# Peptides against a protein of PDB entry 3T7K, part 194

Target 1, 248 residues: chain A of PDB entry 3T7K
Amino acid sequence: KAEKILARFNELPNYDLKAVCTGCFHDGFNEVDIEILNQLGIKIFDNIKETDKLNCIFAPKILRTEKFLKSLSFEPLKFALKPEFIIDLLKQIHSKKDKLSQININLFDYEINGINESIISKTKLPTKVFERANIRCINLVNDIPGGVDTIGSVLKAHGIEKINVLRSKKCTFEDIIPNDVSKQENGGIFKYVLIVTKASQVKKFTKLINDRDKNETILIVEWNWCVESIFHLNVDFTSKKNVLYQKK

## One batch from the design tools (peptide; made by RFdiffusion4, then SolubleMPNN)

Design b2_p26_8_s1 (from b2_p26_8, 10 letters changed)
Fold by OpenDDE base, seed 4:
Structure b2_p26_8_s1 (fold): chain B 248 residues (1-248), chain A 26 residues (1-26)
Amino acid sequence: as target 1 above (248 residues)
Amino acid sequence: SKETEEAIEEALEGPIFETDEDVLYK
């Protein structure tokens, strides 16, 4: 059926998109539309797998979903597109108009607001954002919204290698892991990096660390610190936004 | 860009974490 529908066009584009969707197309696509999209070089996947070499995300805007955050870790993210791209494309394909020479949908017209070439270009870098920031091992409180698995998965996608989950009320100093990174000549390294949700946790962890390892560097941040870093694909250590405690 | 910063700020003002269901658009 898809072949018959597409036969009305003299030329078909190959968009070469391997995409996931977030905040749109919850019900998915019917079999015919999937096949149409496939014939146009658009493959939509349900989940993110590294082996699929995903290069595109569909979303209505910048979102804080797992998929959106992880899409910024694609190697590279080639396109971040509004769902209207697919909608308009399928509408044109299914139109009862006379034979068209070509499909007149340009993906560049459907870029997500705020995801510009500057951001896209950073996804071509050989390193991940937290890798560049010398953050390899982090401590994550177990009561984080979204859950430790999801949050951890996002962080790992962006270069964090080890995530230590802390039971905030029960943990001791021995449960806190250091950020084990090679000393770089350039750039600040924090020995202890923690993502917390509450001010009480800041007080607890600062006390635990300072009592046992008094002279070490500490960075305690909110999840929004990570999110902002991901959205910018850059960690700004000069900003105090979403930083709850910092000791250099 | 200003547009990028505004879009990021808007996203940051939302819930700490969002699911696909939370942000269902179409």
Scores: peptide ipSAE 0.478, ipTM 0.910, DockQ to the pose 0.876; fails the geometry check
Fold by OpenDDE base, seed 1:
Structure b2_p26_8_s1 (fold): chain B 248 residues (1-248), chain A 26 residues (1-26)
Amino acid sequence: as target 1 above (248 residues)
Amino acid sequence: SKETEEAIEEALEGPIFETDEDVLYK
């Protein structure tokens, strides 16, 4: 059926997209449309797997979903597109207007607002955002919204190597891991990096660390600090936004 | 760009974590 539908076109584009969807197409696609998309070089996956070499995200806007956040770690992310790309493409293909000799849909017309070439270009860098920031090991409180597995997975996709989960009410100093990174000639390294959810945790962890490991560098942030860093594909250590405690 | 910063800020003003079900569009 897909072949018959596409036979009216003299030339078919190859978009070369390996994509996931977030915030759109939750009901999926019918078999015919999937086959049409496949013939146009568009393959949509249900989940993110490194082996699939994903290069595209479909979303209506910038979202804070696991899929969207992880898409910014693709190597590279080639396109971040609005769902209207697929909608308009399929609409044009299914159109009974015999006059269409070619498919006239340009990917660049469907860019997600805010995901510009500057952001896309950073996904071509050989390092991940937190790797560039010299953050290798972090401490994550166990009561974080979204759960430690999901949050940890996003962080790992962006260069965090070790996620240490802290049981906020029961943890001691010995449970807190240092950010073990080799000293680079240029750049501040925080010995302790923590993601917390509330002010009481800041008070607790600062006390634990300062009492036992005096004069060490500490960075305590909210999840939004990580999200903002991911969206920019850059960590701005000069910003105090979403930083709850900083000791240099 | 200004457009990028505005779009990022809009996203940051949302819930601390979002699922696909929370952000359904089409």
Scores: peptide ipSAE 0.480, ipTM 0.911, DockQ to the pose 0.871
Fold by OpenDDE base, seed 5:
Structure b2_p26_8_s1 (fold): chain B 248 residues (1-248), chain A 26 residues (1-26)
Amino acid sequence: as target 1 above (248 residues)
Amino acid sequence: SKETEEAIEEALEGPIFETDEDVLYK
């Protein structure tokens, strides 16, 4: 069926997209449309796997979903596209009225607002955002919205190697892990990095650390600090936004 | 760009974490 539909075109584009969708196409595609998309070099996957070498995300806008956040870790993310790309493409292909000999849809016309070439270019860097920021090991409270597995997966995709989950009510100083990174001269390296949800946790962890390991560097942030860093693909240590406690 | 910053800020104004379901029903 797909071949018959596509036969009217003299040449088919090859978009070379390996994509996931977030905030769109929750019902998936019918078999014919999947086949059409495949013939055009568009493969849509249900989940993110490193082995699939994904290079594209479909979303209506910038989202805080696991898929969207992880898409910014693709190597590289070639395209971040609105779902209208697929919609318009399929519409043109299925249209019997258009005497089109060629599919004329340009990917660049469907970029997600806010995901510009500057952001895309950073996905070509050999390092991940938290790796560049010298954040290798973090402490994560267990009551974080979204769950430690999802949040942890996003953080790992962006270069965090070790995630230590803290039981906020029961944890002691011994449960807190240091950020074990090589000291670079003039680099903002924090010995303890923590992601917390409540002010009470800030008080608790600052006390535990300061009482047992005086004069060490501490960074305590909200999840939004991580999200903002991911969206920019850069950590701004000069910003106090979403920083709950900082000791340099 | 200003557009990028505005789009990022809009996204940051949402809940601390979003699921696909949350986005679709919002």
Scores: peptide ipSAE 0.476, ipTM 0.903, DockQ to the pose 0.692
Fold by OpenDDE base, seed 3:
Structure b2_p26_8_s1 (fold): chain B 248 residues (1-248), chain A 26 residues (1-26)
Amino acid sequence: as target 1 above (248 residues)
Amino acid sequence: SKETEEAIEEALEGPIFETDEDVLYK
């Protein structure tokens, strides 16, 4: 059926997209449309797997979903597109009225607002955002919204190697892990990096660390600090946004 | 860019974490 539908076109584009969707196409696509998309070089996956070499995200806008955040870790992310790309494409293909000999849909007309070439270009860097920031090991409180597994998965996608989950009510100093990064010439290294949800946790962890490991560097942030860093694909250590405690 | 910053700020004003389901039903 897909072949018959596409037969009316003298040439077919190859978009070369390996994509996931977030915030759109919850019901998926019918078998015919999937086949059509496949013939146009558009492959849509249900989940993110490194082996699939994903290069595209479909979303209506910048979102705080796991898929969207992880898409910025693609190597590279080539396109971040609005769902209207697929909608208009399929509409044009299924149209019997249009005397179209070719498909006329340009990817660049469907870019997600705010995901510009500057962001896309950073996905071509050989390192991940937190790797560049010398953040390898972090402490994460167990009561974080979204759950430690999901949050941890996002952070790992962006270069964090080890995530230590802290039971906020029961943890001691011995439960806190250091950020084991060798001194690099460029950039401040924090010995202790923590993601917390409450001010009480800031007080607790700062006290625990300062009482036992005096004069060490500490960075305590909210989840939004991580999200903002991901969206920019850059950690700005000069910014105080979403930083709850910093000791250099 | 200004557009990027505005779009990021809008996203940051949302829930701490969003699921696909949460976004679709809004």
Scores: peptide ipSAE 0.479, ipTM 0.905, DockQ to the pose 0.715

Design b2_p26_8_s2 (from b2_p26_8, 10 letters changed)
Fold by OpenDDE base, seed 3:
Structure b2_p26_8_s2 (fold): chain B 248 residues (1-248), chain A 26 residues (1-26)
Amino acid sequence: as target 1 above (248 residues)
Amino acid sequence: SSETEKAIEEALSEPVFQTDEDVLYE
């Protein structure tokens, strides 16, 4: 059926998209439309897997979903597109009225607002954002919204190697892991990096660390610090935004 | 760009965690 529909076109574009969707197309696509998209070089995946070499995300806007955050870790992210790209494309293909011999949809017209070439270009870097920031091992409180598995998965996608989950009510100093980046030549290194949810946790962890490992560098942040760093694909250590405690 | 910063700030203003199901686009 898809072949018959596409036979009216003299030339078919190859968009070369391997994509996931977030905040759109929850009901998926019918089999015919999937086949049409496949013939146009558009493959949509349900989940993110590194082996799929994903290069595209569909979303209505910048979102803080797991998929959107992870899409910024693609190598590279080539396109971040609004769902209207697919909608208009399929509409044009199914249109019987348009005597169009060619599909006339330019993907560059459907860029997600705020995802510009500067952001896209950073996804071509050989390192991940937290890797560049010398953050390899972090401590994460167990009561984080979204859960430690989801949050941890996002952080790992962006270059954090080890996530230590802290039971905030029961943890001791011995439960806190250092950020072991001793082999990295460049940049400020925080020995202890923690993502917390409450001011009481800041007080607790700062006390535990300072009492046992005095004069060490500490970075305690909110989840939004990580999200903002991901969206910019850059860690700004000069900003105090979403930083709860910093000791250099 | 200013557009990027605005879009990021809008995204940051959303709930701390969002699932795909929480964000509906019609």
Scores: peptide ipSAE 0.473, ipTM 0.908, DockQ to the pose 0.876; fails the geometry check
Fold by OpenDDE base, seed 1:
Structure b2_p26_8_s2 (fold): chain B 248 residues (1-248), chain A 26 residues (1-26)
Amino acid sequence: as target 1 above (248 residues)
Amino acid sequence: SSETEKAIEEALSEPVFQTDEDVLYE
């Protein structure tokens, strides 16, 4: 059926997209439309797997879903597109009125607002955002919204190698891991990096660390600090936004 | 860009955790 529909076109584009969707197409696509998209070099996956070499995301806008955040770790992310790309493409293909000899849909007309070439270009860098920031080992409180597995998975996608989960009420100093960075790139290294949810946790962890390791560097942030760093594909250590405690 | 910063700030203003099911296409 897809071949018959596409036979009216003299040539077919190859978009070369391996994509996931977030905030759109929850019901998926019918078999005919999937076949059409496949013939145009558009393959949509249900989940992110590194082996699939994903290069595209469909979303209506910048979102803070696991899929969207992880898409910024693709190697590279070639396109971040609005769902209207697929909608208009399929509409044009299914249109019986248009005596179109070719498909006339340009990917660049459907870019997600705010995901510009500067962001896309950073996904071509050989390192991940937290790797560039000398953050390899972090401490994560167990009561974080979304759960430690989801949050941890996003952080790992962006270059954090080790995630230590802290039981906020029961943890001691010995439970806190240092940020062990074997390769010192030029930049400030925080010995202790923590993601917390509450002001009480800041007080607890600062006390535990300062009582046992008084002269060490500490960075305590909210989850939004990580999200903002991911969206920019850059860590700005000059910003105090979403930083709860910093000791240099 | 100013557009990028605006879009990022909008996204940051949303709930701390979002699932695919929690976000709707508008």
Scores: peptide ipSAE 0.474, ipTM 0.908, DockQ to the pose 0.820
Fold by OpenDDE base, seed 2:
Structure b2_p26_8_s2 (fold): chain B 248 residues (1-248), chain A 26 residues (1-26)
Amino acid sequence: as target 1 above (248 residues)
Amino acid sequence: SSETEKAIEEALSEPVFQTDEDVLYE
């Protein structure tokens, strides 16, 4: 059926998209439309797998879903597109207007607001955002909204190698891991990096660290610090936004 | 860009964590 529908076009574009969707197309696509999209070089996947070499995200806007955050770790992310791309494309293909010799849909007309070439270009860098920031090992509190698995998965996608989950009520200094990175001559490296949810955790962890490992560098942030860093694909250490405690 | 910053700030103003099910396309 898809072949019959597409037969009216003299040439078919190859969009070369391997995509996931977030915040749109919850009901999926029918078999005919999936086949149409496949013939146009558009493959939509249900989940993110590294082996699929995903290069596209469909979303109505910038979102803080796991899929959207992870899409910024694609190598590279080629396109971040609004769902209207698919809607208009399928609408044009299913149209009975005899005069359409070609599909006339341009990907660049459907960019997600705020995801510009500057952001896209950073996904071509050989390193991930937290890797560039010299953050390799972090401590994550176990009561983080979204859960440690989801949050941890996003962080790992963006270059965190080791995530140590802290049981906030029961942890001791010995449970806190250092950010073990090679000393770079000019880089402000934090020995201890922690993501926390509450002010009481800041007090606890700062006390534990300062009492046992005096004069070491500490960075304690909220999850929004990580999210903002991901959205920009850059860590701004000059910003105090979402930083709860910093000792250099 | 100003558009980027506005869009990021809007996203940051949303609940701390969003699932696909929590986000509806309008």
Scores: peptide ipSAE 0.472, ipTM 0.907, DockQ to the pose 0.830
Fold by OpenDDE base, seed 4:
Structure b2_p26_8_s2 (fold): chain B 248 residues (1-248), chain A 26 residues (1-26)
Amino acid sequence: as target 1 above (248 residues)
Amino acid sequence: SSETEKAIEEALSEPVFQTDEDVLYE
């Protein structure tokens, strides 16, 4: 069926997209449309796997979903597109009225608002955002919204190597892991990095660390600090936004 | 860009975590 539908076009574009969707196409696509998209070089995956070499995301806007956040870790993210790209493309292909010899849909007309070339260009960097920020090992409280697995997966996609989950009510100093990063000459490395949800956790962890290791550097942030860093593909250590405690 | 910052700020104003199911295509 797909071949018959596409046979009316003299030339088919190859968009070369390996994509996931978030915040759109919840019902998926029918078999014919999937085959059409495949013939146009558009492959949509249900989940993110590194082996698939994903290069595209479909979303209506910038979102805080796992898929969207992880898409910014693609190597590279080539396109962040609105769902209207697929909608208009399929509409044009299924249209009987237009004796169109060619598909006239340009990817660049469907960019997600706010995901500009500056952001896309950073996905071409050889390092991940937290790797560049010298954050490799973090402590994550177990009561984080979204769950430690999802949050942890996002953080790992962006260069966190080790995620230590802290049981906030039961943890001791010995449960807190250091950010084991080799001293780079030019950058402030925080020995302890923690993502917390509550002010009470800040008080607890600062006390535990300061009582045992008084002179060490500490960064305690909210999840929004991580999200903002991901969206910018840059960690701004000068910003106090979403930083709950910082000791240099 | 100002548009990027606005879009990021909007996204940051949303709940701390969003699932695919929580985000309706409007």
Scores: peptide ipSAE 0.474, ipTM 0.907, DockQ to the pose 0.830

Design b2_p26_8_s3 (from b2_p26_8, 12 letters changed)
Fold by OpenDDE base, seed 4:
Structure b2_p26_8_s3 (fold): chain B 248 residues (1-248), chain A 26 residues (1-26)
Amino acid sequence: as target 1 above (248 residues)
Amino acid sequence: SAETEKAIEEALSGPIFETDEDVLYK
């Protein structure tokens, strides 16, 4: 059926997209449209798996969804596209009125606002954003919105190797793990990195650490600190935004 | 770019985490 629909075109583009969707196409696609997209080199996956070598995200805008955040960890993310790309493409293909001999849809016309070439280019780097920032082991409070599994998964996708979950009300100093990174010549390393949700946790953890491991470096941030770092694919240690406590 | 920063700030202005169900579908 898809072949019959596509037969009217003299040539078919190969977009070479392996994509996930977020904030769009929640109802999925019918079998014919999936086959059409496949014939055009567009494969849409339900979930992110490393083995699928995903290179594209469909979203209406920059989102704080797991899929969107993880898409910025693709190696590389080639395209971040608005859903209108698929919509217009399928409309053109199904259109009987258009005497078009070829599909006339350009990927570059459908870029997600704010995801520019500068961001895309950083996904080609051999390292992940938190790896570059010398953050490999973090402490995460268990009451974080989104859940520790999802948040942890996003962080791991971006180069954090170990996520230590802290039960905020019950944890002691011994439960806090250090950010064990090899000394790199050119970067400040925080010994303790924590993602927290409220000011009371800052007070608790700073006290615990300072009482037991005096004069060590501490970074306590909100989740938005991580998100902003992901969106920029860069950690700005000079910014105080979303930083709740730091000791250098 | 200014456009990028604006888009990022817009994204950061909402809840600290979003699910697909929390976002507007097109």
Scores: peptide ipSAE 0.538, ipTM 0.923, DockQ to the pose 0.834; fails the geometry check
Fold by OpenDDE base, seed 1:
Structure b2_p26_8_s3 (fold): chain B 248 residues (1-248), chain A 26 residues (1-26)
Amino acid sequence: as target 1 above (248 residues)
Amino acid sequence: SAETEKAIEEALSGPIFETDEDVLYK
């Protein structure tokens, strides 16, 4: 059926998109539309797998979803597109009135607001955002909204190698792991990096660390610090936004 | 860009499109 529909076009574009969707197309696509999209070089996957070599995200805007955050770790993210791209494309293809010999849809007209070429270009870098920031090992409180597995998965996608989960109420100093990074030239390294949810946790962990190791560097942040860093694909250590405690 | 910063700030204020599979922070 898809071949019959597409037969009216003299030439078909190959968009070469391997995509996931977030905040749109919750009901998926019918079989015919999936086949049409496939013939146009658009493959939509349900979940993110590294083996699929995903290069595209469909979303109405910048979102804080797992899929959106992970899409910024694609190697590279070629396109971040509004769902209207697919909608308009399928409308044009299914249109009986348009005697169009060619599909006239430009990907660049459907960019997600705020995901500009500067952000896209950073996904071509050989390193991930937290890797560039010299953050390899972090401590994560177990009561983090969204769950440690989901949050941890996003962080790992962006270059964090080891995630230590802290049981906030029972945690001792010995449970806190150091950020084990080799001293690279020109980068500030925090020995202890923690993601917490509450002010009480800040007080607890700062006390535990300072009582045992007074001269060590500490960075305690909220989850939003990580999210903002991901959205920018850059860690700004000069910003105090979403930083709960820092000791240099 | 100013547009990027605005869009990021909007996203940071809270997700509008939440799915069971994609919810990270509440």
Scores: peptide ipSAE 0.514, ipTM 0.886, DockQ to the pose 0.329
Fold by OpenDDE base, seed 2:
Structure b2_p26_8_s3 (fold): chain B 248 residues (1-248), chain A 26 residues (1-26)
Amino acid sequence: as target 1 above (248 residues)
Amino acid sequence: SAETEKAIEEALSGPIFETDEDVLYK
């Protein structure tokens, strides 16, 4: 069926997309449309796996979903596209009206608002955003919205090597892990990095650390600090936004 | 860009975490 539909075109584009979708296409695609997309070099996956070498995300806008956040860790992310790309593409292909010898859909017309070439270009860097920021080991409170598994997975995708989950009510100083990063000549390294959800946790962890490991550097942030860093593919240590406690 | 910052800010203004189901626009 797909072959018959596509036979009307003298030349087919190869978009070379390996994509996931978020915030769109919840019902998936029918078999014919999947075959059509495959013939055009568009493969849509249900989940993110490193082995699939994903290079594209479909989303209506910038989202805080796991898939969207992880898409910015693709190596590289080649395209961030609105779902209208697929919609218009399939519509054109299924259209009987126009003696279209060629599919006339340009990927660049369907970019997600806000995901520009500057952001895309950073996905080609050899390091991940938190790696570049000298954040290797973090402490994550167990009551984080979204759950430690999802949040942890996103953070790992972006270069966090070790995630220590803290039981906020029961943890002691000994449960807090240091950010074990070799000192770079000019880089501010925080010995303790924590992601927390509540002001009470800030008070608790600052006290625990300051009482036992005096004069060490501490960074305590909320999840939005991480999200913003991911969206920019850059950590701005000059910003106080979403920083709950900082000791240099 | 201004567009980027606006789009990021809009994304940050919502719930702290979103699922695919929660953000289903199409």
Scores: peptide ipSAE 0.538, ipTM 0.924, DockQ to the pose 0.835; fails the geometry check
Fold by OpenDDE base, seed 5:
Structure b2_p26_8_s3 (fold): chain B 248 residues (1-248), chain A 26 residues (1-26)
Amino acid sequence: as target 1 above (248 residues)
Amino acid sequence: SAETEKAIEEALSGPIFETDEDVLYK
């Protein structure tokens, strides 16, 4: 059926998109539309897998979903597009009225607001955002909204190698892992990096660390610190936004 | 860009974590 529908066009574009969707197309696509999209070089995947070499995200706007956050770790992310791209494309293809010889849909007209070429270009870098920031090992409290698995997965996608989950009520100093990174030229390395949810956790962990490992560097942040870093594909250590405790 | 910062700020103003179900657009 897809071939018959597309036969009216003398040439077909190849968009070369391997995409996931977030905040849109929850009901998916019918078989005919999937086939049409495939013939146009658009492949939609249900989940993110590294083996699929995904290069595109569909979303109505910048979102804090797992898929959106992970899409910024694609190698590279080529396009971040609004769902209207697919909607308009399929609408044009299914239109019986327009004797169109060509499909006239330009990807660049459907860019997600705020995801510009500057952000896209950073996804071409050989390193991930937290790797560039010399954050390799982090401590994550177990009561984090979204769950440690999801949050940990996002962080790993962006270059965190080790996620240590802390049971906030029962943890001791020995449960806290150091950020084991060799000192590089371009900035201070925090020995202890923690993501927490409550002020009480800040007090607890700062005391534990300072009592047992005096004079070491500590960074305690909220999840939004990570999210902001991901959205910018850059860690700004000069900003105090979403930083709960910092000792340099 | 100013547009980028505005869009990021808007995203950050919401819940600490979002699911696909929370942000459905059709």
Scores: peptide ipSAE 0.538, ipTM 0.925, DockQ to the pose 0.910; fails the geometry check

